# Peptides against a protein of PDB entry 4CIC, part 110

Target 1, 148 residues: chain A of PDB entry 4CIC
Amino acid sequence: KVSTKGHYGVQAMFDLAQHFGEGPVSLKSIAERQGLSEPYLEQLIAVLRKAGLVKSVRGAQGGYILAREPRDIKVGDIIRVLEGPIAPVESVSQDDPEHSLKFDFSVTKSVWEKVKKSIEEVLDSITLADMLKDAEEAQMAQGYMYYI
Target 2, 147 residues: chain B of PDB entry 4CIC
Amino acid sequence: KVSTKGHYGVQAMFDLAQHFGEGPVSLKSIAERQGLSEPYLEQLIAVLRKAGLVKSVRGAQGGYILAREPRDIKVGDIIRVLEGPIAPVESVSQDDPEHSLKFDFSVTKSVWEKVKKSIEEVLDSITLADMLKDAEEAQMAQGYMYY

## One batch from the design tools (peptide; made by RFdiffusion4, then SolubleMPNN)

Design b2_p20_4_s3 (from b2_p20_4, 8 letters changed)
Fold by OpenDDE base, seed 1:
Structure b2_p20_4_s3 (fold): chain B 148 residues (1-148), chain C 147 residues (1-147), chain A 20 residues (1-20)
Amino acid sequence: as target 1 above (148 residues)
Amino acid sequence: as target 2 above (147 residues)
Amino acid sequence: IKFGDAFTLPDVTKLIIEKE
C-alpha cells in the first residue's frame, strides 16, 4: 500500500516540478491544483523540506520550489522520505504479543525481499523529469484526439 | 505492506506444499509448525478452499491438501485470493469523504501502475515449487556449515 | 503501503486494488 501520504507527496512534488524555473509556488495553489487540503499539504511539505527536496522562499511572492532539478529527484527518494525505507514485511510490532510469532521462515522472507527489490528498482528508475515528459506526451495525445 | 493475511496465507500454503503427496495435513499441525492460531488458520484455509487452491479430506485422518501441484500455484495466485487484485494505490475508500479526492492525475497513476505491474510480475514468477527448491538449497547450505 | 512500516504487500495490493 502506498499510503495516502506517499501518493499525495508524489503529486505535490510533481506540481512543483511542473512549475520549476517559474519561481516559488504557494501552498494554496498546489493544494487547489492537486485537490489536497492545505493543512495536509503543509505537513507533507514540512517533511519534504526537512529532507532537502523542497525549499521555502520568503516574501510577498513567497512559496515553495524544488530544491533540486526534476531529473535529480527520483520517485523512490520522495517515497523514502515520506514513508521511510521500503520494507516488505512489518516486523510484527510487539503490540500483539500472541501473534508476534517471528516466523523467520527464511523462504517466505525471501519472497518479500524480492518484491521489495522490484519496487525499489521501479521507483528509483522514475524521476520527476520522466513524469514531466509523460505528462507532455499525454497532453499531445489528447490534442490529437480533438483534431480527428 | 503485505498484510498478515497474505503473509500467513503464503506460509500455510508453503506448509501444505512441503507435505504434498504425503496425504491430508491437519489444521492443528499446520498451525503448530507455522506458529499460527488454529482459528486464524481456519479462516485462511476457508478462503483458499473456496478459491480452489486447497481441498479438504474427510475422515479420521482427514485434513487439507493442495488442490494443485506446487508448480501450478503461484505466490501471486495466493495473494490475489486472500487480498484481492494487487493494487499499489488504495482507491481512497469513501470512508474519509474529505480525502476521497479521486486524484485522476494520469501521470501519478501511471507511476503506481508501473509499481503494480512489477509486483505482479515478481509474485507470478514464484511458485510453491520454487519455494520448496529454495528451502532445500537453504537446508543444504546450513548442513555444509556444520561439517 | 507504509514503506517505513514493514511493506505489507497487501497494503500495496489494497492501494492498487481498483474496486472493480
Scores: peptide ipSAE 0.073, ipTM 0.771, DockQ to the pose 0.166; fails the geometry check
Fold by OpenDDE base, seed 5:
Structure b2_p20_4_s3 (fold): chain B 148 residues (1-148), chain C 147 residues (1-147), chain A 20 residues (1-20)
Amino acid sequence: as target 1 above (148 residues)
Amino acid sequence: as target 2 above (147 residues)
Amino acid sequence: IKFGDAFTLPDVTKLIIEKE
């Protein structure tokens, strides 16, 4: 389960990437396009702004822009900002609060570290520019399906 | 966050792998070694048994054994049995139940599918035999640090 | 993405990031 936070954060950043170079985008417009709650999006954008991934533009046509080019923003960067460091959350299992996961079992830890590393590698391999390209290719493919 | 279920399931299966060929292991002994609740472990083992990863042995020295060799059990198999298919579960966000994740946003879906695939590949690349080997190597490395 | 009850990507992602 991608956290709703990570999912919506990537969607919001992708929306900003689609409008990169066109000027500031309002939170309202992002929320409408992405099907997000505007108050929730405001919280996400505040975190992304503080991390320097997004800039606020003031004025009548104010809003938000990407702080960097889409090619310079990895999905991994967005996730790290929103979720924090991809840390082993000691889940207190709701089902057995007294048995703290002795995460110190070295072998199981190594399995999860391998999973972690793999996720990081994937998320760090995908930029907002890659996502833009994939979207264009998908639109072209849909366009071709309507013309055959 | 590995679910507690997945984590404990892998630990229990690894404990059974360490004793593979030595005969049946009691749930009590697994629970004690792994720091697990015996009732919770019983639920995990029941699922693993139903999936054919573990066998129950009856008798005075009864208990559980791996149903297959450690090399023939992937971590991914254990996780799929315990957690179900590594499916993108449409999480109804608790924080906004009215906004169903329109998971249909094709581009974000593709990102998460790539992540899913990567996780599956990693978990399917690790067997209980690999874990046994890693444990032996770690014990040897610790032994060499004391020397 | 819930990977069953085990991995929320945030949790997996959270599992990944906190140790570094």
Scores: peptide ipSAE 0.091, ipTM 0.775, DockQ to the pose 0.371; fails the geometry check
Fold by OpenDDE base, seed 2:
Structure b2_p20_4_s3 (fold): chain B 148 residues (1-148), chain C 147 residues (1-147), chain A 20 residues (1-20)
Amino acid sequence: as target 1 above (148 residues)
Amino acid sequence: as target 2 above (147 residues)
Amino acid sequence: IKFGDAFTLPDVTKLIIEKE
């Protein structure tokens, strides 16, 4: 499971990206479009706002906007804000303190560090603008499949 | 957390790789070297054996060996055996069936698929032989720091 | 990071992220 938090956070940020330039979007509207509970989304948005990825707009048309252009927000930025830094796999089994994996084997740690680095590189290579483009391309492809 | 299963599975397989060609290694000795519980290791080894990554040797010097050369076992192979196929993020929250993430947004799914592919590529690029080499290099580097 | 829970990329990402 991508943490439900990371997944929904990316979805919420993507929804805000789709409405970028259209003004503030209500949490209710995001929740409805993304199939999220409004209370859960409120928690996510609070974190994203504190991190400076989202801005709240006050007033009758109050809501949320991206704090930056979609091209200036990486998926990696969203994930780091919601999940924290992509930590190396510290297998701290909470349940058995005596079986703390003495990660003494530098080599197995190196494997997981390589995996971590690869994930970071991928997530840092994808912006919300890239996601918008991919969505447009997917919609165009579906449109073409109906005409074939 | 890399699943404890995947992590320990890679450690156990790496231990067997370090002893490859030396004959069968007891589960007890692997457990002691890797800091694993023997019962847990037994479960891991049973899965790895069924998948044909490990062989059991019977007799007075009984134990386990790699079923293939270290160069012919990818970390990805170990992970797939222990964890199953790296499934796309089915965020089936077991706890709230109503909040099954309708992964209806093809775009967010695509992001996770890209991450998946990247993980698979990394894990499939690393063999137990590569890990052995990295261990040797690390030991040499530590040896040079003491001089 | 329990890999044994279905390697949903997000779990791996979470697992990698939760450890920092």
Scores: peptide ipSAE 0.081, ipTM 0.777, DockQ to the pose 0.264; fails the geometry check
Fold by OpenDDE base, seed 3:
Structure b2_p20_4_s3 (fold): chain B 148 residues (1-148), chain C 147 residues (1-147), chain A 20 residues (1-20)
Amino acid sequence: as target 1 above (148 residues)
Amino acid sequence: as target 2 above (147 residues)
Amino acid sequence: IKFGDAFTLPDVTKLIIEKE
């Protein structure tokens, strides 16, 4: 599961990318557009700000901006900040103590490590600029469907 | 999360692959080697059998065998049987009702679909035969460290 | 995303694997 945190974090960062160069965006406006609670978004933004992905702008027209250009922010960067490193799953020993994964079979572990690596590669291959481009292409495709 | 079900299912199938050609393997022996409860393994094996990945052999020396050669069983096949299709992120609406993912943003969805596709490609690229080979290579590498 | 007990991937990866 990209936790709800990672998912919403990507959404919030994408919203900021859509407004990049237009000045600061209020948390309220992001929350409204992305269907997020403002308090929850505030927590996400605090983490993203601390990680240097977002900047706060002070003043009456204050809000948040991307700290870097959309092309310089990977989806993987956002996910790592919010979720932490893709860690090996500690043995699910907590929910069913009888099913303790006692044997960390090296071979089965290697399968999941390959999956992990693949996910990291995908997330690191996608920037916020790529997402903006994809959104524009999708809007154009929808716009063409209305003119046909 | 490859659920505990998917993880243990791959382990059980790998155990059967290691014994492929040696005859039927008892659930008890698989459970002991893989550190699984026998009742839990029985549930997994029932699903895998129904999907045609495992066969039951009857008799005093009865047990289970792979229904296909290890080279003809992908890890992805095992996962799909146990976990179902890698479904798109259903809105995580269940755990926090206030944070209903109301807007299925097509663009963010596409990111997760790309991740999904990548996972599927990886899991479909690995067979039980590949896992057997990797295990043999790992054992040889460990054996060379002792000399 | 927990890929089994072995890997905690970001929850997106978990969603993908949990639904498979």
Scores: peptide ipSAE 0.094, ipTM 0.773, DockQ to the pose 0.203; fails the geometry check

Design b2_p20_4_s4 (from b2_p20_4, 9 letters changed)
Fold by OpenDDE base, seed 5:
Structure b2_p20_4_s4 (fold): chain B 148 residues (1-148), chain C 147 residues (1-147), chain A 20 residues (1-20)
Amino acid sequence: as target 1 above (148 residues)
Amino acid sequence: as target 2 above (147 residues)
Amino acid sequence: MKFGDAFTLPDVTKLIIEKE
């Protein structure tokens, strides 16, 4: 389960990537296209802005832009900003609050560290530019399916 | 977040792996060693038993054993049994219940599918035998630090 | 009970996030 924050954050950043170079995009327009609540998106964008992934543009045509080129923003960067550091285990079990995960069990820790590393490697291997390319390829493939 | 179920399930299975070939292990002894509640462990073991990863042994020295050798049990198998299929995205956002994740956004779906696949590959690459080996190596390394 | 609840990437990501 990608957190709702991570999922929507990547969607919002991808929307901004699709409009990169076209000028500022309004939160309303992003929210409408991505099916997000505007207030929720505002919170996500505030975090992304503070992290320097997004810039606010003021004026009548104000809104948000990517602070960097899509190729210079990894999905991992977005996730780290929104979710925090990709860390292997949360200590709070809702199902057994009395038993703090003795996470110090070295062997199980190593398994989760391997999982962490793998996730980080994948998320750091995908840029917003890669996502744009994948979207173009998917649109072309759909276009070809309608012409055959 | 590895669910508490997944975490404790892997710990319990690892405890059974450490005692593999020594006979049945009591739930009480596993619970004590792993710092688990015995009732919670009983629920985990019931699921693992139903999935055929653990066997129950009856008698005065009864308890549980691994149903297979440690090399034949992947961490991924344990997780799939306890947690179900490793799904990258659940549709229920607690933070915005009114906005169903239009998960049909093909590009974001592909990112999460890549992450899912990577997690599955990692968890399927680690057996209980690998964990036993890692534990032995860690104990040896600690022994060498004291020397 | 939908079996999809376990390793949510947020949970894995949150798992991965809460320790640091």
Scores: peptide ipSAE 0.077, ipTM 0.754, DockQ to the pose 0.318; fails the geometry check
Fold by OpenDDE base, seed 4:
Structure b2_p20_4_s4 (fold): chain B 148 residues (1-148), chain C 147 residues (1-147), chain A 20 residues (1-20)
Amino acid sequence: as target 1 above (148 residues)
Amino acid sequence: as target 2 above (147 residues)
Amino acid sequence: MKFGDAFTLPDVTKLIIEKE
């Protein structure tokens, strides 16, 4: 499951990418711009920082920055950090202990592995720089719609 | 989310594919072979039947059959029937009503749309016949490992 | 303007993770 964490984590990283080169961004400002709770964002940023995707800057103008250039951070890297490896479905049937999936259905597993691989390929093909470019193109398209 | 329903639904459909042409299969026999509860399987089969992927046969040798040949049933068809359209995550943040996602993050949406499309393409590229072939190849490979 | 259609990765990956 790319949880709500993955979604909001990508948003937070994208916000940091938009401000890349402008200096440290406060958690409060990211939370306000991205519509996130500050405590939730703090948890996400802590994970991203521990993984070396984000750096904290201390001081009066302190906050967070990307640890790498936007072109050097894949969406897949963000998701793997926040959600862990895109695990194929470990059937931890917590709720029904009696029906242990005895059959390692190798064939059904192979379907999910193919889906997993496809997701990984897509997420690894998109960088924060690609997202910035797409945002600029979308803003330009909207700007043209206001002038027509 | 391909829920547990999608997973077990694909397993149940695969079981029916393995017995395709042999006549109707009982829910009990599918449940036993696939390690599913019979009541849960009954719910899955009811949905699959309503969608026209499975047929019920009545009588003493009654049960269920695939409504189409294994080659004519995509995994994507099974998933769409059981899970609905691979919906973009409607962020129904049920738990925090105050933080309405005000920003239509068109850019983050585009990432997810690309992921969705990729999943749909994969699931639509795999038929029950492909799964049968993969199973035969896997069984042959295991048979060679025991000699 | 239906703002509700944001695809989150969680639902796509739940597709895969709830089956293993």
Scores: peptide ipSAE 0.083, ipTM 0.753, DockQ to the pose 0.227; fails the geometry check
Fold by OpenDDE base, seed 1:
Structure b2_p20_4_s4 (fold): chain B 148 residues (1-148), chain C 147 residues (1-147), chain A 20 residues (1-20)
Amino acid sequence: as target 1 above (148 residues)
Amino acid sequence: as target 2 above (147 residues)
Amino acid sequence: MKFGDAFTLPDVTKLIIEKE
């Protein structure tokens, strides 16, 4: 499960990528476009800013910008910042102390490590620039459907 | 998160694979070897049996066996049976009705579909026979470290 | 719990995040 935090974090970063070079974007405008609550978005942006993926601009036309170009930000970078390192198996929540069964079976652990590696490779292969390109292609495809 | 259900389901199926051809294995013996509670294992086995991955054998030496050879059971098959289809986005649990935000953004959805596809490909590339081979190789590697 | 529930985007990201 990509947490709601990871999902909305990618959406917020993608919104900032769409406005990259246009100047700072307000949290309110990002929240409205992405369907997020402004308080929730503020928490996400605080983490992303601390990690150096986002910058805050002060003033009357202040807001947020990407700290790097969209091509220099991987989806994997956003997820690792918001969620931590990509780990498939470890957080069987301690909420059942009797079922803190040590994942001692090396063979089953190796299956989940292969899944982890594959997810990391996919997320590290996608940049915000790739997402921008995919959005442009999708918009062009919709435009052609109205002319037929 | 692989659910505890998916994880323990793979462990239980792997235990049955290790004993494939030896006859029926009791739930108690699987539970003891895999560190599972017998009642929890019974729930997992009931689902796996209904899906045709496991068979029950009746009698004094009754128990469970794999319904197919270990090479004919993918890890992906076990996970799909226990947890349903691998869907990265859809079940944002309704528990927060205010945050049932429609994942309406086609572009972000495509990222998660790529992740889903990657997970499916990995889990469908691993059979119980592959896991048995990996276990044998690991045991041989430990044996060489003591000599 | 459906596989789709455990491998929801939030759960896949949580899987990805818990090991390191």
Scores: peptide ipSAE 0.077, ipTM 0.751, DockQ to the pose 0.302; fails the geometry check
Fold by OpenDDE base, seed 2:
Structure b2_p20_4_s4 (fold): chain B 148 residues (1-148), chain C 147 residues (1-147), chain A 20 residues (1-20)
Amino acid sequence: as target 1 above (148 residues)
Amino acid sequence: as target 2 above (147 residues)
Amino acid sequence: MKFGDAFTLPDVTKLIIEKE
C-alpha cells in the first residue's frame, strides 16, 4: 500500500497545485474537495509544511500554499516527506524476532533494490505540473467524449 | 512491504533454481538454507506448486523442483502467484468505509498506475537465471576481495 | 499480504520508505 498518508498527501499537494497562484487555500476546502477528514489533512499538512513543501499564510484569508512552483515539486519529494526515504523491503515482521529475515542473501536483496530504484525514478519523473497537465488533458478528453 | 510471502517465495524459488538439475530438494533443506520456518515454506510451496512453478517429486529422495528452467521463470511470475496481480492501490482500508479513498481523482490514480507498471516491468525483466548469474558474480567479487 | 495488497502503491511506497 502506498500508505494512506502518501496517497492523501499527493492528493492534498495536487489540490494546492490546482490553486497555485490563486492565494491561500483553507484546509477545510481541501478536505471537502479531496474527500479527506480535516483532522487527517491537518496532520499531513503539518508534515508537508515542516518539510518546506507547503507554506501557511496567516490572516482572514489564511490557509496553505505550495512553497514552490508545481514544476519544482516531484511526487517523489512528497512521498519521501510523508513516508520517509523509499527504503527497500525490510519486512522485519515485528511479531517474530527469531524469524528476522537474515537478508544475507545479496541476490534477493538486489531484486528489491532494483524495484526500489524503479519506483524512485518514476516518482521523481512526475511533478505536480505534470499532474496538472494530465488533469487538463483528461478534462479535455472527457469534454470531447460528450461532444461526440 | 513486499509481503513476507513474496520475499520468501522468491528466496525459495531461487534456492530451487540453485539446485536446478541436481534433483528434488526437500522443504527442510530449503528452510534451513533460507532461514525459513518449514511450515511457512510448506504453505508457499503449496501455492507455487498449484500455479505450476514448482513440481513435487515423490519417493525416498522426494522433494521439490522448478517446473520450468530458471530462465523461463520471472520474478514477476512468482510474485503474481503468491500475491495476486499487482493490483492498483485500491487500498480501501477495511476499517473505515467512510474514508474509502474515492480514487475518483483520475490524475492521482495515473501516478500510481505508472508506478505499478514500472514495478511490473522490473519484476518481469528479472528471471531466476538472472538471479543465478548475479549470485555467481557476487561470489566471484567476494572471492577477489579475499585474495 | 498478497503482492497485490503489498504492492498497493502505498505498500510499495511504504516498503520502500520503511527500509530507509
Scores: peptide ipSAE 0.083, ipTM 0.758, DockQ to the pose 0.323; fails the geometry check

Design b2_p20_5_s1 (from b2_p20_5, 6 letters changed)
Fold by OpenDDE base, seed 2:
Structure b2_p20_5_s1 (fold): chain B 148 residues (1-148), chain C 147 residues (1-147), chain A 20 residues (1-20)
Amino acid sequence: as target 1 above (148 residues)
Amino acid sequence: as target 2 above (147 residues)
Amino acid sequence: SLLDTSTSALELASEGLKFV
């Protein structure tokens, strides 16, 4: 799973990237824009803050900012923080706990390791700055379609 | 998560690949070798059979065989059959069903599309024949370490 | 949906791999 946490965490971080340099953004405003419950977002932001990806600003116009520039935050960094290290399959067969023979089938493990590595490479190749650029390009493309 | 279904489905298909050309393998024997419950394996095999990846052989020595050669079955084929089409995120936030605003955030969608595509490419690049080869190489490497 | 796909593929890859 990009867990709901990973998905919404990337959305929340992207929202903060869109407002980078504009000052602190309230959790409420992020939640409203991203379609998240504020309590859920608070949990995500708490984890992201503890990992040093987000900074809290105190005061009447307090809120959150990215702790680093968008170009210095990979999607992979966000995902690793929220989901933890992409742990190797402990095939905790939740469905059949009794017969979870940890069959350490090395070959099937290697397939999954290849998949993991590929995902990590993709997620590490995408920064919040890349996402901002993609958003701008998409907006321009839509704008040009309305002018034609 | 490679769902437990996907994971064990690949294991079961790999077991059938190891016995390819030796005739039908019983579900019981696959279950024992792969550490699966037989009822769970029956469900997996039923799906794989319906998809045409596995064939049932009837008779006293009946069982299952791969429907195609190991080189003609991708890991991606197995996963697609067991998990369904790698469906785009309907973020059914199971955790907060009420606030599942399908925020069609196009940019975040594109990130996940890239990830999906990469996964599909990897899974489609690996056949059961490749897995057999990797197993043989690993066994040889272990054999050489004991010498 | 792509995220369900990526999530399922990631879930797939994460249970087969503890993905995210």
Scores: peptide ipSAE 0.153, ipTM 0.737, DockQ to the pose 0.146; fails the geometry check
Fold by OpenDDE base, seed 1:
Structure b2_p20_5_s1 (fold): chain B 148 residues (1-148), chain C 147 residues (1-147), chain A 20 residues (1-20)
Amino acid sequence: as target 1 above (148 residues)
Amino acid sequence: as target 2 above (147 residues)
Amino acid sequence: SLLDTSTSALELASEGLKFV
């Protein structure tokens, strides 16, 4: 599941990528720019930091930076950290044990494995640097539309 | 979201594909083979029938059949019918209006659009006939390991 | 299950996209 966590995690990481090389960014500033609550962002950043994707800088001008260059961080890396492995969650739905039909239906399982693999390939093909480039291209395209 | 509906819907459609050409299959028999509750299967089949993927046959030997050949039904068609269009659901999560942040973050949106497109392409590349073939190949492979 | 993964991946795509 790219939960709301995965979505917002990619946004927070992209914000840090936009400021990469400018020094540490405060959680407050990320939260304001990305429309996130600070407490929610703190949780995301804590996970991302523990995974070694983000570093904390201490001091009066402290905050967070990417732990690697934007080109060295895939979207898939961010998602795997926040959502866990894009693995078959055995939904042990504890609540209704009878509907925990482990559909060991091999053929339907193979369809979903193909879908999973395709998603992983897409997410692993996109870096934060690719996202930065796409943002720059989009801004340039918008800038040209204002001059016509 | 391929919900539980999408999953079980694909299974039910695959069961009907396995019996394609043999006549109508009872909901009871599908439910038994696929481990589904009959009431849940009735809901799925009603949606699939309304979408024209399944036909009902009336009579003492009545039941359901695929409305088309297995080769003419994509997994993507089944999922789109059961889950709706694989389209951006504006999750108006009514429950917590403050966290309904419409992230109009264009770049992040583009990432997810790429993921969506990839899923659609995969699901539209797989037919019920492909699934039948994969099942036959898997059964043959298991049969050879016993020797 | 892989369905839970694909449901999760579709939920992934669906929540990353606000999709079904």
Scores: peptide ipSAE 0.143, ipTM 0.736, DockQ to the pose 0.125; fails the geometry check
Fold by OpenDDE base, seed 4:
Structure b2_p20_5_s1 (fold): chain B 148 residues (1-148), chain C 147 residues (1-147), chain A 20 residues (1-20)
Amino acid sequence: as target 1 above (148 residues)
Amino acid sequence: as target 2 above (147 residues)
Amino acid sequence: SLLDTSTSALELASEGLKFV
C-alpha cells in the first residue's frame, strides 16, 4: 500500500510539475492523464496539500498547482509525505499473537537501516525538475526516431 | 509477503551463520531462537536449500548448515533467492480492474530503477560475515554497558 | 516489471523498517 501511494503520488506531482507555470490543473485532468481514479487522487492531493507541496486555487479556473518550483521538490519529499513515518506494520500474524517475539535483532535492523538510508539518498537526489528534464530528453529521443 | 520472507530468511541464514563450523543445526532450534514457526521456516529453508545457500545433513545429528562460508553469502543473494523474480505485485486493487493503465511512464520507471539499483548495491555489499562482525561488536558494546 | 521490483524493494525496505 505504501509503495502504491508513493508511486501514484510521484506521478501526480510530476503531472503538476509538467504544468508548472501554466496555472491551476483540475484533479479530473490529472486523473485522466495519470490513469488514476479521481477519488484516490483527491486523497493523495489532500495529503500533499497539507504537507505544503501542493496548493489549491479556487474559482472557475481553479485546481491545483505545485506549492514550490519543481527544482525545490525532491522525490524523497513526496515519498516522506505520503508514506508518513513508516508505521510499524504490526506483523498481524492473525493466528499466533503470542510469538510476537521482539526480535530486537540489532544486526538485521542495521541491514535494513542501511538499505533505508540508501533509498533516502537516492530519492533525495532526484527532483521534479530532474524528472522533467529526463522526460524532455526522452521525448526528444522519441521525436528524433519519428523524424528519421 | 515478499518483504516478510526476505526479512525472516535473512534472520534464518544469520542464525546458521552464527553456528557455522559447529555442525548441523535443527530447524526446531532455529525456529525457537528466531521466533519463527517451524513450518514457515521449513518453507524458507527449502527455498534456500534449492538455491544452494543451505545444505541438509541427514542423521541423528542432522539438520542444516550454510552451504558456503558466511563471507561468501551476501544479503543480496538471500533476498534474490527468496523474492524470486519479484512476482508482479498485482496491485490487486480488487475493486477497479480496468484502470490497470500501463503507465509506461519512462520517467517514473527511471526513478524506481535508480532506487532498485541502490538497494541491490547495498544488499550486495553486506555478507553474513559482516553481520556476524556487527553482532559481535554489538555484544561487546552491551557488555561494556554492564560494567 | 521493474516497477514491481522497485515497489517490492521499497516494500521490502519499508517492511524491513517496520520490523525495526
Scores: peptide ipSAE 0.140, ipTM 0.742, DockQ to the pose 0.095; fails the geometry check
Fold by OpenDDE base, seed 3:
Structure b2_p20_5_s1 (fold): chain B 148 residues (1-148), chain C 147 residues (1-147), chain A 20 residues (1-20)
Amino acid sequence: as target 1 above (148 residues)
Amino acid sequence: as target 2 above (147 residues)
Amino acid sequence: SLLDTSTSALELASEGLKFV
């Protein structure tokens, strides 16, 4: 599952990307902007920090920052950290003796492996910088609609 | 979710594809070969039949057949029938007034729409005939390993 | 299981799609 963790983790990382270079952002501010519970965000940030995607800054203006530039963080990197490896193809244990079940399982497996690969390729093709650019383009398009 | 329904539905349809042209297959036989419960398979087959992917044959040799040739059934067709449309982007109701939430939602939405599109393209690129061919090739490769 | 992996990738995709 891109669980609630993956989805909200991408949102939290995107919020940090929007503030990249402006200094540390508080978890409270991220939670408020992204509609997340602060305790839930704290759990996500702990995982992302341990993975080296986020840094904690101490002090009166303390909080969190991206550990890398937005261009150096793929959506796939965030998802792999939060969800674990997009499920490793568990080797179907060779132990199911019925030949027919093994074969059908192998072909069905290949379909889902192709789907998995396509998801990984898409998520690895999108950086936080790409998301920032898409956001800016969308904001400009909306701004033009308000001036017409 | 390609729920348990999508997964087992593809397996059941693949079983019917393997027997295409041999006549009707009983639900019991499909359930046994695919490791499915017969009641669960009956629910899946009912949906697939209503969608016109499967036909019921009556009689002493009654059962189910594919309604179309394996080449004319995409994996994507099976999944769309069983799971519904791969979740329409629920239009985030325009009613959340806070500008910031709408924007973040739009960008995150675009990421998942790209993922969705990629999945649809993959599933629509695979027919039951492609699966049959892959199965035959795998069986030949295994046969060569036993010689 | 392959089912868990496929279901997880598909659940990933579909939860990603549910969150869309």
Scores: peptide ipSAE 0.127, ipTM 0.734, DockQ to the pose 0.127; fails the geometry check

